# Peptides against a protein of PDB entry 7PB4, part 168

Target 1, 105 residues: chain A of PDB entry 7PB4
Amino acid sequence: KMLNIKEYKEKLLSTLGEFLEDHFPLPDRSVKKKKKNIQESSVNLITLHEMLEILINRLFDVPHDPYVKISDSFWPPYVELLLRNGIALRHPEDPTRIRLEAFHQ
Target 2, 218 residues: chain B of PDB entry 7PB4
Amino acid sequence: DALQMAVGYFEKGPIKASQNKDKTLEKHLKTVENVAWKNGLASEEIDILLNIALSGKFGNAVNTRILKCMIPATVISEDSVVKAVSWLCVGKCSGSTKVLFYRWLVAMFDFIDRKEQINLLYGFFFASLQDDALCPYVCHLLYLLTKKENVKPFRVRKLLDLQAKMGMQPHLQALLSLYKFFAPALISVSLPVRKKIYFKNSENLWKTALLAVKQRNR

## One batch from the design tools (peptide; made by RFdiffusion4, then SolubleMPNN)

Design b2_p13_4_s3 (from b2_p13_4, 4 letters changed)
Fold by OpenDDE base, seed 5:
Structure b2_p13_4_s3 (fold): chain B 105 residues (1-105), chain C 218 residues (1-218), chain A 13 residues (1-13)
Amino acid sequence: as target 1 above (105 residues)
Amino acid sequence: as target 2 above (218 residues)
Amino acid sequence: SKLRLMVEELVEL
């Protein structure tokens, strides 16, 4: 039973990863010709998959404070996507913090 | 030149010490407006000013005026559009600015140099359909972007659900008709044969400017 | 949304 759950979880993660890559890829930064002056902050944006992993892990690891601080690595369209789809919620007092929605409530 | 000084002012921000901040701002804004409507702006100028208009650096009145004069001399960089979409999501611009941006994007669509990266944003635009204020303009944008590969069962379901909620809106019908064209097996519902695809005319704000741009690039 | 359903399924496991 446990092996089947693990395998199923891995399959779901793989399917989710493929879906995210197909429909919500990061913009290709390679087209940024080195125009000299605008320090476009080479902030390494994380994938939506990685963002979700962070949110899920925080929910399980710290259930009493499941909020994650939005960093510069969080691409704003991803944050907006999660909020608009009801996957994430902003902290009521701190808009720089988001949590995974509790789907079982 | 006067334009470079004006763009530099908006980029660097107002120097705190100027007693006549409003007069200086208005002077530079008028300079940008005059050049944009007369000659259009270079792609680099649009890149800078578009980000400023959407970043929340200035008030809504200023942002609206800047966005209204984002008229290209020749082309708009797709990178500017991708960056702009990011700024829209930061939440520092008003709802009216977001609507104006989508109207601008539809109106200026043909002047964007490349569309590969914009096509990758399809899912993000589609997610904005649930915003009632944006929905008409997003439908128009999606109508321009949609390829067969974008027509998926889950998106069809979402459009039909929106139609059930909002009624048979002309902009939704236009997009659904395109979806049915690409994937007839996914849409079993008989769509009324509309002789004319009708979107709200987003171009009305820039009609004269767009004609001038087309004339200069002939 | 499909994305929400996929995430919900993953979190419920």
Scores: peptide ipSAE 0.477, ipTM 0.883, DockQ to the pose 0.316
Fold by OpenDDE base, seed 2:
Structure b2_p13_4_s3 (fold): chain B 105 residues (1-105), chain C 218 residues (1-218), chain A 13 residues (1-13)
Amino acid sequence: as target 1 above (105 residues)
Amino acid sequence: as target 2 above (218 residues)
Amino acid sequence: SKLRLMVEELVEL
């Protein structure tokens, strides 16, 4: 039973990863490299998968303060996507912090 | 150049606490408007000003006026559109500005130099269909972007659910008809054969300007 | 949304 749960979890993670890559990829920023003067925002954007992992881990690791601070690595469309789909919530007093929605409560 | 000074003002902000901040702002805004409607703006100028209009740096009235004059001389960079979508999601612009942006995007769609990166944003645009104010314009945008590869069962379900909630909206019917064209097996519902696809004339704000741009680039 | 359902399923696990 436990092995089946782990395998199922891995399958779900892989399926989610594929879905995210197919439907919500990061835009290719490579085009900006050629023109000298545009300060390439040196900020490496994380994938939506990585963002979700951060949110999930925070919820489980620190359930009393499950909020994650939105960093410059958080692509705004991803944040908006999570909020609009009811996957994440903004902190009521600090709009720079988001949490994973508690689906079981 | 007066235009360069105006763009520089919006980019860098007011340098001096001049008592006449509003007069200076209005002067520069009028400069941008005049050039945009007469000659159009360079892709670089649109890149700068579009981001400013959506960043929340200025008030809604200013942002609206800037966005209304985002008229290309020749082309709009797809990178500007990608950046703009990012700014829209930051939530510093008004709902009316978001609507205006999608109207602008539809109106200016043919003047965007490339579509590869915009096509990658398909899922994000699709997620905006649930916003009632945006839905008509997003449907039109999606109608322009949709390829066979984008027509998935989960998106069909979402569109049908939206139709169940909102009723048979012309813009939604247009998009569903396109989906049925690409994937007839996914849409069992008989769509009324509408001879004419009717989207709201989002381009009406720029109709004269668009004609001028097309004439200059012939 | 499909995305929400997928995330929900993952978290419930």
Scores: peptide ipSAE 0.486, ipTM 0.887, DockQ to the pose 0.352
Fold by OpenDDE base, seed 4:
Structure b2_p13_4_s3 (fold): chain B 105 residues (1-105), chain C 218 residues (1-218), chain A 13 residues (1-13)
Amino acid sequence: as target 1 above (105 residues)
Amino acid sequence: as target 2 above (218 residues)
Amino acid sequence: SKLRLMVEELVEL
């Protein structure tokens, strides 16, 4: 029974990953190496899949403080997508922190 | 030149703590407006000024005026549009600025140099359909962007749900008709045969400017 | 939304 749950979870994660890649891919930052010295901090943006994994893990690992700080690696359209779909919530006092929605509470 | 000084002012901010901050701002804003309406702006100038207009660096009145004069001399970079969409999601601009941006994007669509990256944003634009203020303009944008590969069952369901909630809106009907054209098997509902597709605000704020741009690039 | 349903199913496991 536990093995079946793990396998099912892996299948769901894979299916979700494919869905996210197909419909919500990151824009290709053409790193046009134009040497203009604007330290555009080469902040590597994470995928929406990775962002969701971070949020899920935080909810399970630290249930009393399930909030994740929005970093520069969080692409703003992804944050907005999660908030608008009711998947994530902003901290009521700190708009720089978000949590996964508690779907069963 | 005067334009470079004006763009530099908006990008870097006021150099001197001048007591006359408002007069200086107005002077530079008028310079940008005059050049934009007369000759259009270079793609690099639009890139800088779009960022400023959407970043919340200045007040809503200034941001609105900047956005209204984002008229290209030749082309707009798709990278500028991708960056702009990111700024819209940061939430530092007003709802009215968001509406104006989508109106601008539709109006300037043909002047965007490439569409590959904008097409990748299809899902994000589609998610904005639930915003009642944006919905008419987003439908128009999606009408311009939609390819056969974008027409999926879950998106059809979402459009039908929106129609059930909002009624048979002309902009929703236009988009649904396009979806039915690409994938007739996904839409069993009889759509009224509209001979003409009408989107709100066919009167483009930039109509005169766009005519001038097209004449210069011929 | 389709996305929400997929995430809900994943979290409920």
Scores: peptide ipSAE 0.483, ipTM 0.888, DockQ to the pose 0.294
Fold by OpenDDE base, seed 3:
Structure b2_p13_4_s3 (fold): chain B 105 residues (1-105), chain C 218 residues (1-218), chain A 13 residues (1-13)
Amino acid sequence: as target 1 above (105 residues)
Amino acid sequence: as target 2 above (218 residues)
Amino acid sequence: SKLRLMVEELVEL
C-alpha cells in the first residue's frame, strides 16, 4: 500500500512536471544582446515546478506559517498563474508572501 | 534631443529640484506623444516606456497616455512584450491598463519582430480568459497565436465552459472555430459557419497610426 | 483549471 502511494505520487509529480514544461515554460531570456552597461542582474528564474515544490514543502514543513517570501527568482507570471487558479494565496498583511492553498474537499 | 530627454525623464524619474513637477511631466509626455504619432518610436524607446507604463511608477493617467503612444517606427522587440507581461503580473497596474495592454498587443501584433517567445506565453494568456474584462481581447490575441500544438483537450473544455457561462460570444466562437480547424476531433459541437470573424477590436485606437507605420515601412 | 486539479491531487496524497 505505501509503495503504491509513493509510486503514484512520483507519477503525479512527473506528469505535473511534463505538463508545466509543455504549457508554462520559462521564456528564453538568453537573447540579451551584449549591449554594454545595463547591469541587468541575471536573476536566475526558477521553474514553475520548483516554485510549486517550494510552496508544497513549506506547507508541510511549517504548517503554522506556510508562507513563502516571493524572491526575485519568482517569475511574476508564475505567481499570477498560481494566484489566479486558486493554487496560492497572498498573505493578508504582506503581499510579498504567498502560500499554497489548502485544498479542502 | 527632446525625445531623449523625455525618455530619460521617465526612466530616471523626476529630478528632485523641479518645483513644477507636473508641468515638466506634461511637457515630456507631450514630446513622446508627438514623436510617437508623427514618426513612431524606436524599439529601444518602446522597451523603456512600455516597462514604465506597466511598472506602476507613475499614476494611471500617465501610464495610460504612455501606453497609447507605444507606436513603433519599425518594429517592437518581442523581449519588450515578454517584459511587459511580467510587469502586468506584478499587480501594480490597473485593470484598465491591463485591458489597454492587450488591445495594444493585438493592434501591434504584426510589428513585433519575432513571435517565438510570445508563443511560449500562450498558456499564460489562456489563463487570462477567465477575466471577463480581458476575455474578448485575449481571445483575439490567442486567435493570432494559436498553433495546432496549442489546441489541447483541457483548453477546448475551458473554452466550451466559458461559452456555456458567457453565451456564444463572437470572440469565443472565432477562437473555437480556429481550434476546430486545427483539431476537429476535439470539438464535436457544430459551430455556426461565420463568413466574417469579428473581434471587438475592429475600432483600433491606433488604426491611423498603424496605417502610417505600414506606409513608412513599405 | 487543469493545473489546479493536478496540484490538488498531488497535495492530497
Scores: peptide ipSAE 0.492, ipTM 0.896, DockQ to the pose 0.332

Design b2_p13_4_s4 (from b2_p13_4 with E2L Y4R K6M)
Fold by OpenDDE base, seed 4:
Structure b2_p13_4_s4 (fold): chain B 105 residues (1-105), chain C 218 residues (1-218), chain A 13 residues (1-13)
Amino acid sequence: as target 1 above (105 residues)
Amino acid sequence: as target 2 above (218 residues)
Amino acid sequence: SLLRLMVQELVEL
């Protein structure tokens, strides 16, 4: 039974990953190396899949403070997508923090 | 030149604690407006000013005026549009600014140099259909962007659900008709055969300017 | 949304 749950979870994660890649890919930032000193903060944006993993892990690891601080690696459209679909919630007092919505509460 | 000074002012902010900040702001804004409506703006100028208008650096009135004068001389960079969409999601701009941006995007769609990256944003635009204020303009944008590969069962269901909620809106019917064209098996509902697709005329704000741009680029 | 359902299923496991 436990092995089946693990395998099923892995399959779901894989399917979710494929779905997210197909429908919500990151834009190809052509980092045109033009030397202009604009600190294009070479911040590597994470995938939506990775963002969800972070949120899920935080919910399970720290259930009393399930909020994740929005970093520069969080692409704003992804944050908005999660918020608009009711997957994530902003902290009521700190808009820089988001949590996974508790679907069972 | 006067335009470079104006763009520099908006980009870098006021250099001197000038006592007359409002007068200086208005002067530079008028300079940008005058050049944009007469000659259009270079792609680089649009990139800078569009970012400023959506970043929340200035008040809503100023941002609105800047966005209204984002008229290209020749082309708009798709990168500018991708950046703009990101700024819209940060939430520092007003709802009215978001509406104006989508109207602008539809009006200027043919002047965008490439569509590849914009097409990747299809899912994000589609998610914005739930915003009642944006829905008419997003439908128009999606009508311009939609390819066969974008027509999926879950999107069809979402559009039908929206139609059930909002009624048979012309803009929604137009998009559904396009979906039916690409994937007739996914839409069992008989859609009225509209000979002419009518969207809200988002271009009205820029109609005169766009005519002038097209004449200069011929 | 399909996305929400998929995430919900994942969290419930």
Scores: peptide ipSAE 0.373, ipTM 0.858, DockQ to the pose 0.275
Fold by OpenDDE base, seed 1:
Structure b2_p13_4_s4 (fold): chain B 105 residues (1-105), chain C 218 residues (1-218), chain A 13 residues (1-13)
Amino acid sequence: as target 1 above (105 residues)
Amino acid sequence: as target 2 above (218 residues)
Amino acid sequence: SLLRLMVQELVEL
């Protein structure tokens, strides 16, 4: 039974990953090598899958403070997508922090 | 060049706490407006100013005026649109600015140099359908972007749910008709054969300018 | 949304 749950979870994660890649891919930032001085901080954006993984892990690892700080690697459309779909919530006092919604009925 | 100075002002921001900040701002804004409506703006100028308008650097009135004069001389870079969508999601712009942006995006759609990256944003635009203020314009945008591969059962269900909630809106019907065209098996509902696809005329704000752009590029 | 349902299922797991 436990093996079946783990396998099912892995399958769900894989399916979710495929779904996210197909429907919410990162835009190809053409790294146009702009000239020297504008530190376009080549901040590597993480995938939506990676973002969700971070949020899920935080919820399980630190359930009393399940909030993750929004970094520069968090693509704003992904954050907005999660918030709008009720998947994530902003911290009431710190808008730079988000958590997974407690889907606990 | 007066335009370069104006763009530079918006990019760098006001240097000194001059008592005449508002007069200087208005001067540069008028310069941008005059050039944009008369000749259009270069793709690089649009790239800079569009991001400024959506970044929340200036007040809503200024941002609205900048966005209204994002008229291309020739083309708009798709990269500018991708960056703009990112800024739109940061939440520093007003709801009215968001609506205006989508109206602008629909109106200027044919002047965007490439659509490949914009097509990758399909899911994000689709997620914005739930916003009642954006829904008519997002439907129009999706109508322009939708390919067969975008038509999925879950999106069909979402559109039907929206129709059930909002009623038979012309913009939803137009998008659903396109979905039915690509995937007739997914939409069993008889859609009224609308002879004419009707979207709100997003172009009305830029009609004269768009005609001028089309004439210059012919 | 399907996304929400998938995430919910993962979290409940």
Scores: peptide ipSAE 0.358, ipTM 0.840, DockQ to the pose 0.260
Fold by OpenDDE base, seed 2:
Structure b2_p13_4_s4 (fold): chain B 105 residues (1-105), chain C 218 residues (1-218), chain A 13 residues (1-13)
Amino acid sequence: as target 1 above (105 residues)
Amino acid sequence: as target 2 above (218 residues)
Amino acid sequence: SLLRLMVQELVEL
């Protein structure tokens, strides 16, 4: 029974990963280094999968403060996607912090 | 160049010491508007100004005026559109600005140099269908973007659910008809054979300007 | 949404 749950979880994670990659990929940052000095802060954007992992891990690791600070690595469309779909919530007092929605409450 | 000065003003922001901030802003805004409607804007100018209009740096009235004059001389960079979508999601712009952006995007669609990156945003646009104010314009955009590969069972279900909630909206019917064309097996419901696809005329705001752009690029 | 359902299922496991 436990082995089946682990295998199912792994399968679900892989399926989710594939779904996210297929339907919500990051745009190719054509870093066309056009020479003009605008330090395009080459902030590496994380995948939606990685963002979800961070949120899930925070919920389980720190359940009393499950909020994650939105960093520059968080692509705004992903944040909006999570919020609009009720997957994440903004902190009521700090809009720079988001948490995974408590699906069991 | 007056246009370069105007763009630079919006990019760098008002210098603190200007006693006549509003007059200066209006002067530069009129400069941009005049050039945009007469000649169109370069892709680089659109890139800068579009981001400014959506970033929330200025008030809604200013942002609206900037967005209304995002008329290309030749082409719009797809990168500008990708950046713009990012700014829309930051939530610093008004709902009316979002609507105007999608209207603009539909109106200017043919002037975007490439579509590869925009096609990758398909899922994000599709997610915006749930916004009642955006839905008509997003349907039109999706109608322009949809390929066979985008027509998935879960999206079909979502569109049918939206139709059940919102009724038989012409824009939604148009998109569903396209979906049925690409994947007839996924849509068992008989769609009324609409001879004419009716989208809201999003381009009406730019009709004269678009004609001028097409004439210059012939 | 399908995404929400998938995430929910993952969190509930």
Scores: peptide ipSAE 0.373, ipTM 0.857, DockQ to the pose 0.332
Fold by OpenDDE base, seed 5:
Structure b2_p13_4_s4 (fold): chain B 105 residues (1-105), chain C 218 residues (1-218), chain A 13 residues (1-13)
Amino acid sequence: as target 1 above (105 residues)
Amino acid sequence: as target 2 above (218 residues)
Amino acid sequence: SLLRLMVQELVEL
């Protein structure tokens, strides 16, 4: 039973990863090679998959404070996507913190 | 030149010590407006000013005026649009600014140099359909962007659910008709044969400017 | 949304 659950979880993660890559990829920033010195801080944006992993892990590791601080690596459209789909919630007092929504009704 | 000084003012921000901040702001804003409506703006100027308008650096009135004068001389960079979408999601702009942006995006769609990155944002635009204020304009944008590969069962279900909730809206019907064209097997519902697709006239704000841009680029 | 369902399933796992 446990092996089947692990395998199923891995399959779900893989399927989710593929879905996220297909439908919500990061924009290709590679086009801005040339000119102007505006060091737009090449903030390394994380994938939506990685963002979800962080949120899930926080929920399990620290269930009493499941909030993650939004960093510069969090692409704003991803944050908005999670919020709009009811996957994540903003902290009521600190809009810079989000948590995974507890789907257990 | 006067335009460079104006753009530089908006980029660098107002110098704290000026007693006449409002007068200076208005002067530079008028400079940008005059050049934009007369000649259009360079892609680099649009890149800078569009980000400023959506970043929340200035008040809503100023942001609205800047966004209204985002008229290209030739082209708009798709990168500017991608960045703009990111700023919209940060939540520092008003709902009215978001609506205006989507109207602008639809109106200026043909002047965007490339569409590859914008097409990658399809899912994000689709997620905005649930916003009642944005829905008409997002449907129009999606109508312009939709390819066969974008027509998925889950999106069809979402559109049908929206139709059930909102009724048979012309903009939803237009998008559904396109979806049915690409994937007839996914849409079993008989759509009324509309002779004419009607979207809200997003271009009305820029009609004269767009005509001028087309004339200059001929 | 399909995304929500997939994430929900993953979390319930």
Scores: peptide ipSAE 0.353, ipTM 0.837, DockQ to the pose 0.316

